# Designs tried in a protein design run: peptides against a protein of PDB entry 8BZL. Part 26

Target 1, 228 residues: chain A of PDB entry 8BZL
Amino acid sequence: SYDRAITVFSPDGHLFQVEYAQEAVKKGSTAVGVRGRDIVVLGVEKKSVAKLQDERTVRKICALDDNVCMAFAGLTADARIVINRARVECQSHRLTVEDPVTVEYITRYIASLKQRYTQSNGRRPFGISALIVGFDFDGTPRLYQTDPSGTYHAWKANAIGRGAKSVREFLEKNYTDEAIETDDLTIKLVIKALLEVVQSGGKNIELAVMRRDQSLKILNPEEIEKYV
Target 2, 242 residues: chain B of PDB entry 8BZL
Amino acid sequence: SRRYDSRTTIFSPEGRLYQVEYAMEAIGHAGTCLGILANDGVLLAAERRNIHKLLDEVFFSEKIYKLNEDMACSVAGITSDANVLTNELRLIAQRYLLQYQEPIPCEQLVTALCDIKQAYTQFGGKRPFGVSLLYIGWDKHYGFQLYQSDPSGNYGGWKATCIGNNSAAAVSMLKQDYKEGEMTLKSALALAIKVLNKTMDVSKLSAEKVEIATLTRENGKTVIRVLKQKEVEQLIKKHEEE

## One batch from the design tools (peptide; aimed at target 1 K60 G74, target 2 S152)

Design b1_p12_5_s2 (made by RFdiffusion4, then SolubleMPNN; from b1_p12_5, 6 letters changed)
Fold by OpenDDE base, seed 3:
Structure b1_p12_5_s2 (fold): chain B 228 residues (1-228), chain C 242 residues (1-242), chain A 12 residues (1-12)
Amino acid sequence: as target 1 above (228 residues)
Amino acid sequence: as target 2 above (242 residues)
Amino acid sequence: DRAERIEELLYE
């Protein structure tokens, strides 16, 4: 059966393992990214942390570099591998090119990595999608998405994970120039989008904000409630 | 669905890695291991199932392994896999020490092994390790720490957790009795005995069936100590009197 | 069920 082969096309041209990896992504909690005028915002559905679990070790949003952060959906262990590779590349780029990576560059790197894992018989695809946001050195905010296939595109707004369809539908209706006119409105848009799929309001949302010329900021629950 | 059960590194149509899940299920049948973080230390408590009278070498600890001067781990699952992984942990720790002239941070050691575990779920010709681990350690960055890792290569930090047989019930008990911010090593030891007594489904907990290790700081040094059988017996007696 | 718990541990 072609569905069991990692790197074999089906007769109808499908890479089943890639498609199945996309199904793995849908098992992940929802993540949303929105590009504002001078801000990029990542929002994620907060996984219920067990009472005895250290919250520090449960992160769906991570920094790749000072100017780039990423949210993912899917297999947590797979995500760690991708994140580590991306971080190394960001540092390598700084050393070799003497400039930080562009958001597109690091996205392309991640995408290429993922693609290679779809084409090797000895490797399965990564079971993750990622939203990659940040600022280029010229101050331009960027949002990219990549999936298990290694495909990537630039977005104004997008979502990944189990509730992605509903969130995207919301964003398609509500993403306007007016809706992102200010940083606060952009943040509010992300929260509203997540609330389409998150049942328990602002307490179950994690938000990361990166403003131009500023470092990544993870909002605390109190800060999130101000927007709800 | 059974067709996807035989290959180690393939997704099911639903996006599941069945071999990883099955490895995790197998661990559920292994002996119980507990970890509890206290203010003044961290401990591992493990069920000792194979008390074979003919075992010549009283392995000080069948399930608890010292990794370096600052870390120890307990294992649940396939013994052979556990031996390989614990050896790898030791090697990673030593290589780090040699390279940087300082001990490896606890989380970094955990993640290094987890990357290996993950690789065995992604690369063809390999199977997942049928092992979950609890890690206890101290470093200058975060102090006393407790981690859990599973066959997927996922890990997390914990105040208290359990792996192996009846782990879900044990975790529930820990959630009920664990007092955040007030946990002393002494109270943690008592809690460990309490939970093991209920989890191991034995009428009387025997000191011979329980291994306990504590990690503390004394005079600026980490001390990892496996409790003597007599000490464990005293803990059990104290519990029975409560 | 145990299977659901395992899935929750694997995916985020």
Scores: peptide ipSAE 0.370, ipTM 0.801, DockQ to the pose 0.840
OpenDDE base, seeds 1, 2, 4, 5: peptide ipSAE 0.354, 0.221, 0.363, 0.204; ipTM 0.790, 0.676, 0.821, 0.677; seeds 1, 2 fail the geometry check

Design b1_p12_5_s3 (made by RFdiffusion4, then SolubleMPNN; from b1_p12_5, 5 letters changed)
Fold by OpenDDE base, seed 4:
Structure b1_p12_5_s3 (fold): chain B 228 residues (1-228), chain C 242 residues (1-242), chain A 12 residues (1-12)
Amino acid sequence: as target 1 above (228 residues)
Amino acid sequence: as target 2 above (242 residues)
Amino acid sequence: SKKERIEELLYE
């Protein structure tokens, strides 16, 4: 059957394993990314950490380099593989080119990696989507999304995971130049977007902020509550 | 090449990896393993199911494996898979030591194995490992640590956790009784006995059916010790008196 | 359900 073949097109032109990998992404908790004027913001639905689980080992937002961060939705173990390879590439780029990667470059690298896993009979697709945010060396904020297919696009705002549709609908209505006029407004927009799908307010949200020429900052719950 | 496609763990129409889920289900039928992190140490407690009178007295823990001087693990699931993975853990740890002239950090060892596990869920011609592991260790970065990994290659750090048979009930009990910040190794041992007594499918808990290992620091060195049967008997007796 | 618990462990 075509649905069991990893690299075979269906008669109607579908790659079922890629489509099914996209369904795997929808099982992940929601992540949202927004590009502001001089800020990029990632927000994620904080999965209820089991009471006895070490929070240090549960991270949905990861730094790829000093200027690039990634949030993912889908298979956690698959994400770790992608993150590690991306980190290695970022460091390699710094060594060989003597400059940090652009956000587009590392996104393309990740996308290419994913694509290769859709075209080999000996590999299943990665069951993850990623939101990749950061700053290029010229100070331009960037947001990219990549899917299990290896497709990637630049976005002003986007969401992935189980609540992505609702969050995207919210962003389509509320993403305006006025809504991102300031860093604080941009952060507020992300929080409001997540609140469309996250219950119990700011306690269940993790927020990461990267400003121009600054490192990634994870906001604490008290800081998030100021925007709610 | 086509033959490998049929042997690859693939997504269902709903985006599920059934072979991974089935491996996890199989582990649910394995003997119970507990891990508890304390302020002054970390422990593993495992159910010993294979008590055959004709088995040469396994003087050593059947389910608890020393990985290096600073780490040990317990396993739930397919024994053959467990043997392969524990051997791989030892090899990874030794290669690291050789390369860097220092012990591998606990989380790095766990991650290295988890990458292998993940690969067996993604590459053709391979099946998921039917094993979950609990890892205990000490390193200079994070001190005493407890990790859990599953067939998917996912892992997490824990204050206390359980894998194998009745793991959900055990975890619930641990959540109720675990006192964060106040857990001593002594109290952790008592808690382990309490949980095992309630979760093991035995009428009466006996020392012959339980393996316990502790990891502590003495004089700047890690000490991994498997408790003697008499020590376990004393713990059980103490629990029965309370 | 057990299924839901497994899914929670696999996906993030």
Scores: peptide ipSAE 0.363, ipTM 0.815, DockQ to the pose 0.830
OpenDDE base, seeds 1, 2, 3, 5: peptide ipSAE 0.351, 0.245, 0.352, 0.232; ipTM 0.781, 0.679, 0.786, 0.677; seeds 1, 2, 5 fail the geometry check

Design b1_p12_5_s4 (made by RFdiffusion4, then SolubleMPNN; from b1_p12_5, 6 letters changed)
Fold by OpenDDE base, seed 3:
Structure b1_p12_5_s4 (fold): chain B 228 residues (1-228), chain C 242 residues (1-242), chain A 12 residues (1-12)
Amino acid sequence: as target 1 above (228 residues)
Amino acid sequence: as target 2 above (242 residues)
Amino acid sequence: SKKERYEELLYL
């Protein structure tokens, strides 16, 4: 049945539904992740919320666990499914292994979930990419990216969404040991990277910061302006 | 691309889900539903399109459904799809109550249904539900709440919003007239009538063509009330006098 | 455009 064979190989070996899901990701606003020395930072282009909409219900950055957070780009509803599954897995891992997940572990879980939706009969791929950041139990900061295909890699810095190419080009030029020498410099790097694609400065940026042995902190607009 | 719009919900080359977009277009042809959050309550106002004299009056509300003691919803879109989803909402709420011995939080009920909606956009052999919903509710976590969900399984919280026919114009009017922090249920009702009068493009708004439900708190209990026709008439009359 | 509207509604 054609209705079941959603993701199939083309004659030239392409999985078009996966590639098209990647195009869906590009419709999302830009997200950037940077791994510092003792800090991980997620920055996102803040989508303009409708005047009468509750901002609480519009989130591009979310916690998966106390030690892991994620930013995504793409289909909002798809992201919710992935986030929920990841959160459940984080809790399950704590119960079964008696330790929090490593950032790599939860990334691999998400990646495997995505991969299954590229291969399972009667499922379309998830239309999201994710930047997953956090700290392992040993205090090592981690940054991973995953895409609709279910691939994942560790990064020093990366970006996803509409402006990702420009942001990545900026990061390739400006990510140095000096640029991440301090927490504040790392935050500044993220802001500068986002400003390559975000108009109107700090008002349209949301930043999440996780420092070693600290909880996720979402910066308020006033805090962001200090770095601009 | 015509190839991607006629099959099971798949991505177009541009990363679009045409079946979801088409479901949303279908909702644009449905009767108007409004939701307005006030300080002392929340309301739904819906257009009644099917006024047939032979309809059994036992149907108190065509478009507004009580979900549990603390929540109600209104629907815009395919009636059969709406019936399935509203029934599912009731079941979810009831199962939660049985499991936890407390009412389901408003947002959790909304998200549970939205996960179902999303699944119908992702799994083969399924089509998106051709329905958008407005949810009104109260819980101990956030108090009075208004949510909107669409065929994609996306949702959001709102102070005021509209779905269905002429929703964009209605939302624009709500943005102009909604006074944040000063909205009483009384003022919200007046605003609802004002917006519906303009949105329905009728010379005179008739009480027969409007369903209104309010959700309030009285003595520590949620009260969901569908306004009587006479009450709606009074609201319309008051609007005409202003 | 309708396209832009749906992009705004469906994608984040």
Scores: peptide ipSAE 0.449, ipTM 0.785, DockQ to the pose 0.776
OpenDDE base, seeds 1, 2, 4, 5: peptide ipSAE 0.119, 0.341, 0.483, 0.345; ipTM 0.750, 0.716, 0.810, 0.717; seeds 1, 2, 4 fail the geometry check

Design b1_p12_6 (made by RFdiffusion4)
Pose (drawn by RFdiffusion4):
Structure b1_p12_6 (pose): chain A 225 residues (1-47, 50-199, 201-228), chain B 238 residues (1-200, 205-242), chain P 12 residues (1-12); non-standard residues A62 YCM
Amino acid sequence: SYDRAITVFSPDGHLFQVEYAQEAVKKGSTAVGVRGRDIVVLGVEKKAKLQDERTVRKICALDDNVCMAFAGLTADARIVINRARVECQSHRLTVEDPVTVEYITRYIASLKQRYTQSNGRRPFGISALIVGFDFDGTPRLYQTDPSGTYHAWKANAIGRGAKSVREFLEKNYTDEAIETDDLTIKLVIKALLEVVQGGKNIELAVMRRDQSLKILNPEEIEKYV
Amino acid sequence: SRRYDSRTTIFSPEGRLYQVEYAMEAIGHAGTCLGILANDGVLLAAERRNIHKLLDEVFFSEKIYKLNEDMACSVAGITSDANVLTNELRLIAQRYLLQYQEPIPCEQLVTALCDIKQAYTQFGGKRPFGVSLLYIGWDKHYGFQLYQSDPSGNYGGWKATCIGNNSAAAVSMLKQDYKEGEMTLKSALALAIKVLNKTMLSAEKVEIATLTRENGKTVIRVLKQKEVEQLIKKHEEE
Amino acid sequence: AEEEERAEALFS
């Protein structure tokens, strides 16, 4: 089989294929995640008439208690999502507990890291925001990128214009903003309206303590706008 | 040998996949192919690129392929690659029927093939398939459906779409004329002739298939030349 | 323009 080293070091210690994978992420639609007191919210920018909205969604459930949003190559994202879904079931089988948000994040990150050091393969061209709750009810938000690095965040953005949205969230992520569920959803819509020039072209989802993923209707989003 | 390896599965500096993009270029030079969803069925309209006089026409269709009892598809791009992929689609549909004893839902069949296409872009060092497919079908979950896939493995559901030559012009005509939720098969057939009339008229130059439900059973039929010639006459009056 | 459209299709 094909054994070419695709990801290699360059002078100065750069891994060019990874950096190029990060450029693919920037070409992706904006995704925003906010961790609230008892709620986590994900929002994504949408790119069209005659298209079935159900089939092209950027927010996916990995397990009953974990879901994710992504930016970048949508085909690479389907592969990573299905790999994570299989791992969530393997964990329930072996430990008899649902996966922690951190566990599945570590798994997705290590999968991505393997694709930066394996022969015959290019890196995954996606970043992911992963949200959910732990056994003790603690809300979580993690980010993964193509290098395999992962971190926890109070709030974050990935994809096109992520720097601008991040700077908005830095100034606006306060206790007042995450005091209630309605204000937590509102902060995500405001963060997206910063780069979407829009309001009717946004998808949004909410996850509450042991209540599973709820995707909001267009009519419910129009009320906030 | 590193010297002769064209490296088909790497990123460009901008995060682009050049072989995928070049494959999409090949599809844009293929015969026009479009699909339209309606309340009582789904249809595929395709430009025949085999319009030579000395051709025999031994099959019931040239560009439209039955995948299983409830599904059909059409292709744009490299014909040989399309043969490999359509054979694989039939195998996936039969593997699902064997396992679950029920027909494969349409989206599950599209996802399964797209995973194969995505793998060719990430590892193996091979050129990708130069094929875009339109899928039409019916399942107990979502009823009548239309899907499109491209060489990278991406797919999407559509009420109407077009692939191949002049597809941008065709998508424009569909946005203007397609009445969302009010289309019947007869009106969708009229719109298909209208769209092919601009982007290309003769019955020998076009191929039309319809998918409908009759007595709880799916019917996939290629329209005879007589029915196509009558549809062309009915439009010229407009 | 066509090239840009092909490039954007990867992210659709």

Design b1_p12_6_s1 (made by RFdiffusion4, then SolubleMPNN; from b1_p12_6, 6 letters changed)
Fold by OpenDDE base, seed 4:
Structure b1_p12_6_s1 (fold): chain B 228 residues (1-228), chain C 242 residues (1-242), chain A 12 residues (1-12)
Amino acid sequence: as target 1 above (228 residues)
Amino acid sequence: as target 2 above (242 residues)
Amino acid sequence: SRRERYAEALFE
């Protein structure tokens, strides 16, 4: 059966396990990324944390390096593996090349890793998509998205996860030069985009902001409410 | 959906990993394990099911394992899998100690094992481990800690949680009675007994059916102690009097 | 269902 084979093409040219991994991504909570002029913003739907769960151990947005952060949607355990390997690569790059990775470089690394897991009989695809944002050393803001297939593209704005379609539709309509003219407007755009799929406003949103020459900042709920 | 559960490393058309789900279902039938974090310590309480008269009466912890001087765990699920994983935890901890000349941080040990678990869900020729674990520990970074991990390789930190049989009901009770910031080890022990009394599939809670371990700090050292039967009896008695 | 809850727990 072609749909049960990990690395076999169907007669019509489909890699079913890759496609099914993409379906796994859709089970994840929504993440959105927006590239502004001098800012990159990641917003995620905050999954309901159990009352007694330590929030410290529940992270959908993580730093890969000082200049790069990532949000993911899909299998949490798979994401951890990808994140760890990416972090190691970022550090290795700093040691060997003596410069931080470009956002494109680390995205390509992650994409290549994912692709390898689609072409081995002994491995299933990673069940995650990722939004990777950051700044290149020249100060250029970047946003990339990668899928279980190992494909990656640069974006002005994009979304992944269960509400991604609705969020993308919103962004297609509302992403303009005017809408990202300032950092605050860019942040507002992300929040408004997430509100298309997230209930109860800012309380269920986690927002990360990276400005040029600044570290990743996670906004607290009070800060988010100012933009709602 | 049944045709997609024969292989451990395949997605269903809906993007599900059925073998992982089935492993989690199997754990739901295992004996109950509780973990509760307090201000002055952390505890594990586990149901002891294998009481056989012919067993050598060496009072040992069947479900609670010391990992190193600063960490212990309890297991729910397949015993053989649990033995393999607990041994691996010990090895990871010792390798770290050897390499860095300091104890491994609690979360780092948990994640190391979780990476192994995850691998068994992704690589061909492997099946998921049929085990969930509760981890208790202390380190200089975060103090007392409680973690839970499942067959997927996912994990989380908790103030209180439960795995195994009737875990959902236990968690509900913990949510109702756990007082954040005010939990002492004494109150945690009482809460553990209360929850076990209601969630265990026994007519009457007895000390022989419950294992309890506490992790505390004394004079700058971690102390892991398994409670004696008499101590557990006293806790049960106290609960019955209330 | 319980199985659905297990499935949901795998994703973020």
Scores: peptide ipSAE 0.414, ipTM 0.818, DockQ to the pose 0.789
OpenDDE base, seeds 1, 2, 3, 5: peptide ipSAE 0.067, 0.300, 0.381, 0.244; ipTM 0.537, 0.692, 0.768, 0.606; seed 1 fails the geometry check

Design b1_p12_6_s2 (made by RFdiffusion4, then SolubleMPNN; from b1_p12_6, 6 letters changed)
Fold by OpenDDE base, seed 3:
Structure b1_p12_6_s2 (fold): chain B 228 residues (1-228), chain C 242 residues (1-242), chain A 12 residues (1-12)
Amino acid sequence: as target 1 above (228 residues)
Amino acid sequence: as target 2 above (242 residues)
Amino acid sequence: SRAEANAEALFA
């Protein structure tokens, strides 16, 4: 049965476990990334945190390095493995090359890691897609997406997870040079895009903002409400 | 569905990991374990099911394991899997201590084991561990901490939580009665007894059926103490008088 | 159901 084999092509050329891993991604809450002029913004649908749960342990957006952050959709435990390996690579690169990674470099690393888990016997694919954003050394904002297959592409804006289709359709209509003219407008665009699929407004949104030459900032709920 | 539930590390067409879900289901049949974080300590309370008269009176905690001087855990699920994981936790903690000459931070120990659990969901020829754990600990970074982990390798920090039998009902009760910022270890112990009394499938709660451990700080040292049966009896008695 | 809750708990 080809659909049960981890690393075997079907007669029609499908890698079923990779396709099924993409279905796992769709079970994740929505994440959106937008590249502005001098800003990158990640927005995520905030999963309802249990009343007695520590919020610090519930994160869908994480820093990979000072200049790179990532949002994911899919299996939480799989994401942790990818994040940890990416962080180690970012630090290793700083030590060996004496410069931070480019957003493309770390994206390629993550993509290669994912690809190896599609081709190695006795390993299932990672059940995650990721949006990777940051700044290169030249101050250029970047947004990349990776899939369970190990494919990656650069984007102006994109979305992953359950509501990704609706969010992408919104972004395709509303992503203009005018809509990203300022940092605040770019943030508003992300919020509006998420509101296509997120109920109860800004309370169910988490936003991460990285501006040129600035560290990653996670917006608090009060800061988010200013943009709604 | 049944076509994919026979393999340990494959996705279903719907993107599900059935063996992980089934491992979590198995934990739902295990004895109840509670964890409660207080301002002055953290506790584990676990249902003791294996009361066999021929067990040597060395009251080995059936469900509560000391991991190092600063951490303990309780387990719900397959006992053999629990033994493997608790031994691994101890080894990880000791390796860290040897390497860094300081105790492993609580969350780092939890994540290290969770990475192992995750690997058993991703690597062929392995099955998920049929075990959830509650971790209690203290470190210099976050003070008193309570964590929960499941067979997927997911984890979270908690103020109070429950795993095993009737865990959903227990969590509901904890949500009702837990007073954020006002929880003392004494009140946490009383709450643990209250919740166990309602969630354990027993006619009467007895000290022989409950294991309780507390983690406190005394004179700048972590103290992990398993309550004596008489202390548990007194807690039960107090609850019955209210 | 518990099964549904378990399934949903795996994803973020």
Scores: peptide ipSAE 0.426, ipTM 0.792, DockQ to the pose 0.750
OpenDDE base, seeds 1, 2, 4, 5: peptide ipSAE 0.424, 0.085, 0.446, 0.090; ipTM 0.800, 0.550, 0.806, 0.559; seed 4 fails the geometry check

Design b1_p12_6_s3 (made by RFdiffusion4, then SolubleMPNN; from b1_p12_6, 6 letters changed)
Fold by OpenDDE base, seed 1:
Structure b1_p12_6_s3 (fold): chain B 228 residues (1-228), chain C 242 residues (1-242), chain A 12 residues (1-12)
Amino acid sequence: as target 1 above (228 residues)
Amino acid sequence: as target 2 above (242 residues)
Amino acid sequence: SRREEYAERLFE
C-alpha cells in the first residue's frame, strides 16, 4: 500500500525519510546552545511574531522539568508531541526513581522516541532537532543535541536550524575557556553567535538561562540588549 | 517532486509535507471565517455559502459550533472533516469536565485537538484533516481568548485572524485597523463587517450570508450568542453609512 | 508563492 509512510533503506543504504526530516529541521529558525561553567544558555531566533499573534503561544524554548529545558528547530507540531512526552517522562522518573532525570537520561528518552518513529511501520520521522540543556543533580551543566534519526551527543556548544552552520563556525572559533569564564560572558557568546544569522539584532533573539540551582529564566529584550 | 505529492505523511526531499500544504490550500477555497478578540469579549464571523431554499433546517449556525459553555469554534474546509473534529472537541471538553470537575482551559482543548491533527500528518494511511479552526473562549487563566489551528496541528493565539477564502487579505486589513488595547466588542463587530465586506466575493454583503457569534461574560458566566439576522443587518447598514 | 508561505508556517 503506497499510502503507508514507511522509512525504508534505499539501495545505497540511505534512510531517505530521515534525511528529508533533517532537511525539514533546516527550515526552522536557528537555535543555539552553550554550556558554561555554571550556566547553560539557549538562544533562538525569534520569528517575527505576526503583529496580531499572541506571543505567549509562540515558544521555541520550553521547560521539560525544573532542571531541563529544550529548544527545537523544525516542525512545530512535531515538537509539541516530543515535548509533552518528555515532560511526562520527567514526572514519571521523579515518581519512580525519586530523583529528577539527568539531562542525558531525558535526551536518551527523546532520542529513543525519535528512533522508534524511524523504524515503525506507518510512521514518519519527527521533523525536529532539539538542543537539550540543564543540570544534573550533582550540579553539572549539560548540553545535548538530538536529530530526527534519534542520534544524540553531548556538546560544549552547538546550533540547529537554518543558520546552524554559520553559528557553529562562529562557536568553533570563539568558544574558549576564557569566553565562558563567567555567566555574563557565556550569555554574550550566545548572543554574538546568534547575531551571525539574525538580521535585526537583539530584538529578534530569545534567550533562556539556567544557572546552577536556579530555575529557567527567559531574558526580556531589555536584558538581552544589555549584553549586546 | 510529484512522487511526494500523492503520499500522505511523507517528507519531500526538501523536508516539506505536501499533503499538509495541499490541505491548507484547499481551506483557502472555503468560506471566510474571522475571529477578533476584544477587551470585553471575542467574536467569530463566518461566511455562509450554502443558502438553499429547500434546506429543511435553517441552520442558524452552519459554521459556528458551540463546544461547551465557555468555548465556540468556526471551521473552514471540508465539512465532513469539520464535523468529526468538532465532535471530538466536544468529547474532549466533556471528558475533562467529568474528570476534573471544572471546564477545560481553552488552550488545552485546542492543543488536544491539534495533537490529533498532528497525528494524522505523521501516521501512515491517514490524510491530514482539510480543516482550519478558529476558537473563541473564556477561562479563568487567560480570560477571553482566540486561537487558530491548521491541518498540521499547529496553533496560535491571536488578537485577530482569518481563515478560508482571501484570508491573507483579511489579515492584512485586520493588522491595519486593529487597535491593541482599545478594541471593544462593538468596534470588533464593526471591524468584522468591514473586513468581510471586502473579502467576500459578493457584490453586496447581506445578513443572510454572514454568521456572527459573540462570547461575553455576564454576571460571572460566559454567554455565547449567535447574532440574529436583524442585528447583522444593522451592522451592515451602519457600515454602509460610514 | 502561497504554498511556500504555508510551508514556512509549519516550521519554527
Scores: peptide ipSAE 0.365, ipTM 0.795, DockQ to the pose 0.777
OpenDDE base, seeds 2, 3, 4, 5: peptide ipSAE 0.289, 0.353, 0.333, 0.119; ipTM 0.694, 0.784, 0.810, 0.554

